# Ledger of designs, part 34: peptides against a protein of PDB entry 7PB4

Target 1, 105 residues: chain A of PDB entry 7PB4
Amino acid sequence: KMLNIKEYKEKLLSTLGEFLEDHFPLPDRSVKKKKKNIQESSVNLITLHEMLEILINRLFDVPHDPYVKISDSFWPPYVELLLRNGIALRHPEDPTRIRLEAFHQ
Target 2, 218 residues: chain B of PDB entry 7PB4
Amino acid sequence: DALQMAVGYFEKGPIKASQNKDKTLEKHLKTVENVAWKNGLASEEIDILLNIALSGKFGNAVNTRILKCMIPATVISEDSVVKAVSWLCVGKCSGSTKVLFYRWLVAMFDFIDRKEQINLLYGFFFASLQDDALCPYVCHLLYLLTKKENVKPFRVRKLLDLQAKMGMQPHLQALLSLYKFFAPALISVSLPVRKKIYFKNSENLWKTALLAVKQRNR

## One batch from the design tools (peptide)

Design b1_p14_2_s3 (made by RFdiffusion4, then SolubleMPNN; from b1_p14_2, 7 letters changed)
Fold by OpenDDE base, seed 4:
Structure b1_p14_2_s3 (fold): chain B 105 residues (1-105), chain C 218 residues (1-218), chain A 14 residues (1-14)
Amino acid sequence: as target 1 above (105 residues)
Amino acid sequence: as target 2 above (218 residues)
Amino acid sequence: MVEILEEIYRRLLL
């Protein structure tokens, strides 16, 4: 049965999600609650899947300014991975902003 | 003690506008260097100083000196390594500091307390093979980390493509030989049977220090 | 959207 475009999209999202979890998981922050006042920035890191969703959604929601501000929830290795593989680009004037690459050019 | 004062200086920064900031900085660097080479550093001291060296808080010369004296008394925490990799990706450290870090990581690999979290970083290290300056050291690191489960068809393809681009580099051949050992069906290419694995910089900057660490922990 | 997802997947595999 030819998968309709919707079914194919769902399958692709699932396959991509599994691939990201298998090969690019977040490190287990050993919550050693050592009470020392080091503000371990309680910032919840987002998954690579969630990061990609944010970038894709921004491209569709605000196509004239498709840039997302890098927050503390963005794990630096993920940002570097996306930039290195040509999936994302830094804003030319603001290195704290990234966009999804324009693959249709 | 003098070491705690030195570590505290790097962590908190200069509290007082000391007229001679450079002399104070040099004094504390020499203190850290002296203790590290004689006795090694505690895991907590390495955690603090490693992050400082990679955060871009100080200049490249200072960061390089700190990183060169990241010698353990006993062990290095894997959490310190994971944090360090994160700092490398922020882009506030120089290319030379990144190279030095990977050299350090390879040299200190056996002194890292656990490998579970570092093994989760396998994909990120593998992606760093594209950096020509890092490639020799990343190949060595991957050679130490690679398990059978890491040998995937897409990674084999990437290594072969990289070999096609860079030529038959000894460090890349070493990694490919290990991949062929774990998954011979994925690598149809004839690889030279190397009796000895050779990686760049067999001269470890820390050779003498590492011998001393091994003697203290026996 | 499908084309974007395909390209992301390709660039992660390349």
Scores: peptide ipSAE 0.653, ipTM 0.915, DockQ to the pose 0.312
Fold by OpenDDE base, seed 5:
Structure b1_p14_2_s3 (fold): chain B 105 residues (1-105), chain C 218 residues (1-218), chain A 14 residues (1-14)
Amino acid sequence: as target 1 above (105 residues)
Amino acid sequence: as target 2 above (218 residues)
Amino acid sequence: MVEILEEIYRRLLL
């Protein structure tokens, strides 16, 4: 039974990862346009998978304050996607903070 | 030149020391509007001004006027569109600005230099179908973007569910008809044979400008 | 955790 749950979890993570990569990839910032001055902020965007991992971990690690501050590494379309699909919620008083939705309620 | 000074003003922001901030803003805005409608804007100018219009740096009235004059001289960079979608999702622009952006994107679609990165945004645009105000324009955009590879069973279900909720909307029917064309096995529902695909005329705001751009690029 | 992942996946598909 436990082996089956672990295997199922691994399969689900793999399937979810593939789905996220296929349907919600990061834009290819071909930064290579040589034009000088617009320092496109060297901020490394995280994947949607990594963003979800951060939100899930925060929910388990700090259940009394499950909110994550939106950093410059958070691609805005990902944030919007999670909010629109009801996967994440904005903090009611601080729009710069989001949490994973509590699906276990 | 006057355009460079105007773009520079919007990029750097208003100099605090100017007693006549509103008059200066209006002067520069009129300069951008005049050049955009007469000659179009360079891709670099559109890149700068589009980001400004969507960043929430200025008020909604100013942002709306800037966005309305995002008329290309030749092409729009796909990178500008990708950046714009990012700004749109930050939530600093109004709902009306979002609608105007999608109308602009549909109207200017043929002037975007490449579509590869925009096609990667397909899933994000599809998620925006849930916004009732955006839905008609997003359907039109998706109609322009949709390839066979984008037609998935889960997206078909979402469109059918949306149709069940919203009714038989012309824009949804147009998109579903395209989906049925690419994947007839996924859509068992009989779609009414519409002789004409009908979307809201998003290009009406730019009709004269678009004709002028097409004439200059011939 | 599995339930959360399932629900995330479901909400991305619905």
Scores: peptide ipSAE 0.653, ipTM 0.916, DockQ to the pose 0.328
Fold by OpenDDE base, seed 3:
Structure b1_p14_2_s3 (fold): chain B 105 residues (1-105), chain C 218 residues (1-218), chain A 14 residues (1-14)
Amino acid sequence: as target 1 above (105 residues)
Amino acid sequence: as target 2 above (218 residues)
Amino acid sequence: MVEILEEIYRRLLL
């Protein structure tokens, strides 16, 4: 029974990962480095998978403050997607912080 | 030139020291509007001004006017559109600005230089179908973007569920008909044969401007 | 964990 749960978890993670890559990929930042000094902030965007991992881990690691600060690595469409689909919530007092939704209530 | 000064004003923001900030703003806005409607804007100017309009740097009235004059001289960069979608999701723009952006995007679709990155945004646009205000325009955009690879069972279900909720909307029917064309096995429902596809605002705000752009590029 | 992942997946599919 426990082996089946672990295997199921791994399969679910794999399936979710593939789904995220297929349907919600990052845009290709083919920033043609034209020489002009516009410091387009070289902020490396994280994947939606990585964003979800951060949110899930925060929920388990700090359950009393499960909020993650939105960084420049958080692609705004991903944040919007998670909020619209009810996967994440903004902090009521700080819109720069988000948490994973509490699905178990 | 006057246009570069106007664009530079919007990019850098108002210089603190100008006593008549509103008059200066209006002057530069009129300059952009006049050039855009007369000649169109360069891709670089659209890149700058589109981001400004969606960033929430200025008030909704100003942003609306800027967005309405995002008329290309030749082409719009796909990168500008991708950046714009990012700004749209930051939540600093009004709902009306979002609607206007999708209307603009549909109107200007043929003038976007490439579609590869925009096609990668398909899932994000599809998620926006749940917004009742955006739904008609997003359906039109998706109708333009949809390829066979985008037609998935879960998206079919979502569209059918949306139709069940909202009724048989012409824009939903148009998109569903396209889905059925690409994947007939996924849509068992008999769709009414519509002789004409109708999207909301078939007459866009830019009709005259787009005709002028097409004439200049011939 | 599994339940969370299932729910995330469900909400992305809905």
Scores: peptide ipSAE 0.653, ipTM 0.915, DockQ to the pose 0.314
Fold by OpenDDE base, seed 2:
Structure b1_p14_2_s3 (fold): chain B 105 residues (1-105), chain C 218 residues (1-218), chain A 14 residues (1-14)
Amino acid sequence: as target 1 above (105 residues)
Amino acid sequence: as target 2 above (218 residues)
Amino acid sequence: MVEILEEIYRRLLL
């Protein structure tokens, strides 16, 4: 039974990962290296998979405050996608914080 | 020139010390509007002004006016569109601004230099079909973007569910007809053979401007 | 965790 759950979890993670990569990839920032020193802070965007992992981990690690602060690494379309699909919620008083939805409540 | 000064004003923001902030803003806005409608804007000017219009830096009235004058002289950079979509998702723009953006995107679609990155946004646009105000324009955008590879069973189901909820909307039927063309096995439902794909294009705010752009680029 | 992943996947498909 436990082996089947682990295998199923791995399969689900793989399937979800593939789905996220296929349907919600990050845009290729064509960093046109024009030479001038404008430190466009190369904000390293995280994948949707990584974003979900952060939200899931926060829910388990800090269940009484499961909110994650939206950083510059959070691509706004991903945040909007999670909110729109009911996967995440904004903090009622702080719109810069989001949590994973409590699907079991 | 007057346009560069106007763009620079919007980019840098209002200098705190001017007592005539509103008059200065209106002057620069009129400059942008006049140039955009007469000659179109350079891709760089559109990049700057489009981000400003969607960032929430100014009020909704100003943002709406800026967005209405995002008329290219030649081309729009795909990168500008990708950035714009990001700004739309930050939630600092009004619902009306979002609608206007999608109308603009559909109207200007042929003037976008590349489509590779926009095609990667397909899933995000598709998710926006749930917004009743956006749905007609998103369907039109998706109709322009859809490739055979985008037609998946789960998306077919979503469109059919949306049609069940909203009724047989012309824009949904147009998109479903395209889906059926690419993947006839996924859509068993007899779609009425609407000979004319009807997207509400009659209200294209840019029709005259687009004709002028096409004439200048010929 | 599995249930959460299933629900996330479901909500992305819906």
Scores: peptide ipSAE 0.654, ipTM 0.915, DockQ to the pose 0.329

Design b1_p14_2_s4 (made by RFdiffusion4, then SolubleMPNN; from b1_p14_2, 5 letters changed)
Fold by OpenDDE base, seed 1:
Structure b1_p14_2_s4 (fold): chain B 105 residues (1-105), chain C 218 residues (1-218), chain A 14 residues (1-14)
Amino acid sequence: as target 1 above (105 residues)
Amino acid sequence: as target 2 above (218 residues)
Amino acid sequence: EVEILEEIKRRLSL
């Protein structure tokens, strides 16, 4: 039974990943702008899938403080997407922290 | 030149030492406005100023004025639009600024150099349909962006649900009609054959400016 | 976990 849940989770995550890649891809930053000194901090943005995985893992690992700090790797449109669709919530006192919505409450 | 000094002021921020910060800001803002309406702005100037307007660096009144004068001399970079969408999501701009941005984006759509990256933002724009204030303008934007590949059953359901909630809005009907064109099997509902697609285009703040841009680029 | 993922799908309109 547990193996089936893990396999199902993996399949579900994989299916979700494909959907997220198709419909919510990262913008192609591949425009290597020439050497002008704008420190565009080469912050590698994570995928929406990776962001959700972080939020899910935090909820399971630290259920009493399930909040994740928004890093520079979090693309703002993804954060907004999760918040707007009720998938994530901002911390009431710290807007830099978000959690996965507690769908079972 | 005066424009470079003005753009530089907005980019670098106010130098602390000026007793009359508001007068200096107003001077530079008027410089940008005058050049933008007279000649348009270069793509680089739009890139800088658009980000400033949406970053929350200045107050809403200033941001609104900057955004209203984002008139291209020739083209707008799609990269500027992608960056702008990111800034909108940071939540440092007002709701009115968001509305103004989408109005601007629709108005300036033909002047954006490329659409490939903007098309990748389709899902994000579609998610913004839930905002009642944005919905009319987002529908218009989506009407311009929608390809057959974007028409999915779940998006059809969302549009129909939105129509059930908000009523038969002309902008929703226009988008649904386009969806039906690309995927007739997904939309069984008889859409009124509206011969005229009606988006609230009547009050384009940039109508005169856009005519001037088109004349300069002929 | 499965329920969470299903709800995420639902909210993303999957």
Scores: peptide ipSAE 0.445, ipTM 0.854, DockQ to the pose 0.293
Fold by OpenDDE base, seed 4:
Structure b1_p14_2_s4 (fold): chain B 105 residues (1-105), chain C 218 residues (1-218), chain A 14 residues (1-14)
Amino acid sequence: as target 1 above (105 residues)
Amino acid sequence: as target 2 above (218 residues)
Amino acid sequence: EVEILEEIKRRLSL
């Protein structure tokens, strides 16, 4: 039973990943960094799949404080997408922190 | 020149300026407005000023005036639009600024140099249909962006659900008609055959300016 | 866990 749940979870995550890649891909930042000395902090943006994985893992690992701090790796459109669809919630006192919605409640 | 000084002021100038009471701010804003309406702005100037208008660096009144003068001399960089969409999602701009941006994006759509990255944002624009204030303009934008590959069963369901909630809005009907054209099997409902598609803001704020831009680039 | 993923999928209209 547990193996089947794990396999199902992996399959579901894979399917979700494929869909997210197809419909919500990261913009190709292949715009040649013109050498303007602006330290464009090479902020590596994470995928929406990776963002969801972080939020899910935080909910399970630290259920009493399930909030994740929004980093520069969090692409703003992804954050907004999760918030608008009720998948994530902002911390009421700290808008820089988000959690996965408690769908089990 | 005066324009470079004005752009430089907005780029490097005071953070969180909330009021047009600054004579310097007003001077530079008028400089940008005058050049934009007379000659248009270079793609680099639009790149800078568009991001400023959406970043929340200045107050809503200033941001609105900046957006209203985002008129290209020739082209708008697609990268500027992608960055702008990111700023919209940060939530530092007003609802009215968001509406104005989508109106601008529709009005300036043909002047954007390429569409490959904007097409990748299709899902994000589609998600914005749920905002009642944005919906008419987002429908128009999606009408311009939609390809056969974008017409999926789940999006059809969402549009039909939205129509059930909002009623038979002309902008929703226009988008649904395009969806039916690309994928007739996904839309069983009879849509009225409209000979002419009408979107809100067909007489945009930039009508005269856009005519002038087209004449200069001929 | 599986229920959470299913609900995320639903909310994204997957």
Scores: peptide ipSAE 0.447, ipTM 0.854, DockQ to the pose 0.294
Fold by OpenDDE base, seed 3:
Structure b1_p14_2_s4 (fold): chain B 105 residues (1-105), chain C 218 residues (1-218), chain A 14 residues (1-14)
Amino acid sequence: as target 1 above (105 residues)
Amino acid sequence: as target 2 above (218 residues)
Amino acid sequence: EVEILEEIKRRLSL
């Protein structure tokens, strides 16, 4: 029974990862040719999968403060996607913090 | 030149010492408008000004005027569009600004130099179909972007659900017809054979300017 | 956790 749950979890995570990569990939920023003055914000953007993993882990690790600070690595379209689909919520007093939605309530 | 000074003003912001901030703003805005409507803007100028219009740096009235004059001389950089979509998602722009942006994007679609990165944004545009104010324009954009690989069962279900909720809207029917063309097995529903595809005329705001751009690039 | 992932997938597929 436990093995089946773990395998099922792994399969769900894998399937979700594939879905996210197929339908919500990061745009290739590589085409920024050498024009000097555009401060290429050297900020490495994380995948939507990585963002969700951070939110899930925070919910389990710190359930009393499940909010994650939005970093420069958080691509704004991903944040908006999660908020619009009710997957994440903004902190009521700090719009720079988001949490995973409590789906069990 | 006057245009460079105007673009520089919007980019750097108002210099503290100007007693007549509003008059200076209006002067530079009129300069941009005049050049844009007469000759179009360079891709670099559009890149700068489009980001400014969507960043929330200025008020909604100013942002609206800037967006209305985002007319290319030749081409719009795909990178500018990708950055613009990012700014739209920051939430500092009004709903009316979002609508205007999608209207602009549809109207200027043929002047965007490449589509590869915009095609990667397909899922984000599709997610915006749930916004009733955006839906007509997003359907038109998706009609222009949709490839066979984008037609998935879950997207078909979503479009049918939207049609059930909103009724048989011409823009939804147009997109569903395209989906059926690419993947007839996914759409069992008989769609009325529409001889003519009708989208809301997003180009009306730029019709004269677009004609001028096409004439210059011949 | 499994339920969370299923719900996320459902909401993104809507």
Scores: peptide ipSAE 0.456, ipTM 0.855, DockQ to the pose 0.329; fails the geometry check
Fold by OpenDDE base, seed 2:
Parts: sequence; structure tokens; C-alpha cells
Structure b1_p14_2_s4 (fold): chain B 105 residues (1-105), chain C 218 residues (1-218), chain A 14 residues (1-14)
Amino acid sequence: as target 1 above (105 residues)
Amino acid sequence: as target 2 above (218 residues)
Amino acid sequence: EVEILEEIKRRLSL
């Protein structure tokens, strides 16, 4: 029974990953450095899948403070997508922190 | 030149020493407006000013005026549009600014140099259909962007659910008709064959400006 | 955890 749950979880994560890649890909940052000094901060954006994993892990690892600080690696469209679809919530006092929704309540 | 000084003011912010900040702001804004409506703006100027208008750096009135004068001399960079969509998602712009942006994006669609990166944003635009204020303009944008590969069962379900909620809106029917064209097996519902697809284009704020741009680039 | 992922999929209209 437990082995079947792990396999199911892995399949579910894989299916989610494929869907997110197909329908919500990161824009190709092949912004050729033309010379103008716009410090386009070379911030490595994380995938939507990685963002969800961070939120899930935080909920399980630190259930008393399940909030994750929004970093520069968080692409704003992804944050908005999670918030608009009710997948994530902003901290009521700190809009720079988000948590996964507690779907089990 | 006066335009470079105006763009520089918006980019770098007000120089501390100006006693009359509001008069200086208005002067620079009028400079941008005058050049944009007469000649259009360079792609680089649009890149800078569009981000400023959506970043929340200035008040809604200023942002609205900047966005209204985002008229290209020749082309708009798709990178500017991708960056703009990111700013829209930061939540520092008003709902009215978001509506105006989508109206602008539809109006200027043919002047965007490339569509490859904008097509990657399809899912994000589609997610914005749930916003009642944006829905008419997003439907029009999606009508311009939709390829066969974008027509998925889950998106069909969402459109049908929206139709059930909102009724048979002309903009939604136009998009559904396009979806049915690409994937007839996914849409069993008989859509009324509208001979003419009408989006709310009658009030294109840029109609005269767009005609002038097309004449200059012929 | 599996239930969380299923709910995320549902909310993304998967």
C-alpha cells in the first residue's frame, strides 16, 4: 500500500511538471546583452514546479510558519497565478510572504 | 533632446532640486505625449516608459497618460510586452491600468515585432479571463494568439463554464468559435454561427494614431 | 501530500 502511494505521488508530480512546462513556461531570457547598462539583474528565475515544491515543503517542514518569502527568483506571473487560483495566500501583515493554501482544512 | 530629458526624468526620477515637482512632471509628460502622437516613440522609449507606467512608480493618473501615449514610431519589442505582463502581476497598478494595457496590447498587436515570447504567455492571458473587467479584451487578445496547440480540453471546459456564468457574450462566442474551428471534437455545443466577429473595437483610443503609424511605415 | 497535489491540479484546471 505505501509503495503504491509513493509511485502515485511521483506520477502526480511528474504529470504536474509536464503540464506546468507546457502551459506556463518561463519566457526565454535570451535577452542578448545589448551594451546598454540596464542591469538586467541576472536573477535566475525558478520554474512554477520548483516554486510549488518550495511552498509544499515549507508547509510540511515548518507547519507553524508555513510562509515563504518571495525572492527575486519568483517570477511575478507565477506568484499571481498561484494567488488568483487560490493555491497560495499572502501573509496578512507581510505581502512579501506567501503560503500554500491548507486544502486539508 | 527634450524627449530624452523627459524619458530620463521618468526613468531616474525627479532631480531633488526642482522646487516645482508637479510642473516639471507635467512638462515632461506633455513632451512625451506630443512626440508620441506626432511621430511615435522608438522601441527603446516604449520599453522604458511602458515599464514605468506599470511599475507603480507614479500615480494612476500619470500612469494612464503614459500608457495612452505608448504609440510606436515603427515597432514595439515583444520583450517590452513580456516585461509589462510581469509588472501587471506585481499588483502595483490599478485595475483600470490593467484594462487599458490589454486594450493597448490588442490595438498595437500588429506593431509588435515578434510573437514567439508572447505566445508563451498564452496560459497567463487565459487565466485572466476570470476577471470580468479584463475578459472582453483578453478574449480579443486570445483570438489573435490562439493556435491549434493552445486548444486543450481544460481550456474548453473553462470557456464553457465562463459562458454558463456570464451568458453568450460576443467576445466569448468569438473565442469559442475559433476553438471549435481548431478542435471541433472538443466542443459538442452548437455555437450560433455569427457571420461577423465583433469585438469592442469601436472605441479604439489609438485609431487615428495607428493610421498615422501605418502611413509612415509604408 | 497527494491530496494537496490533486487540489493544485484542480485549481489549475488540470
Scores: peptide ipSAE 0.446, ipTM 0.852, DockQ to the pose 0.280

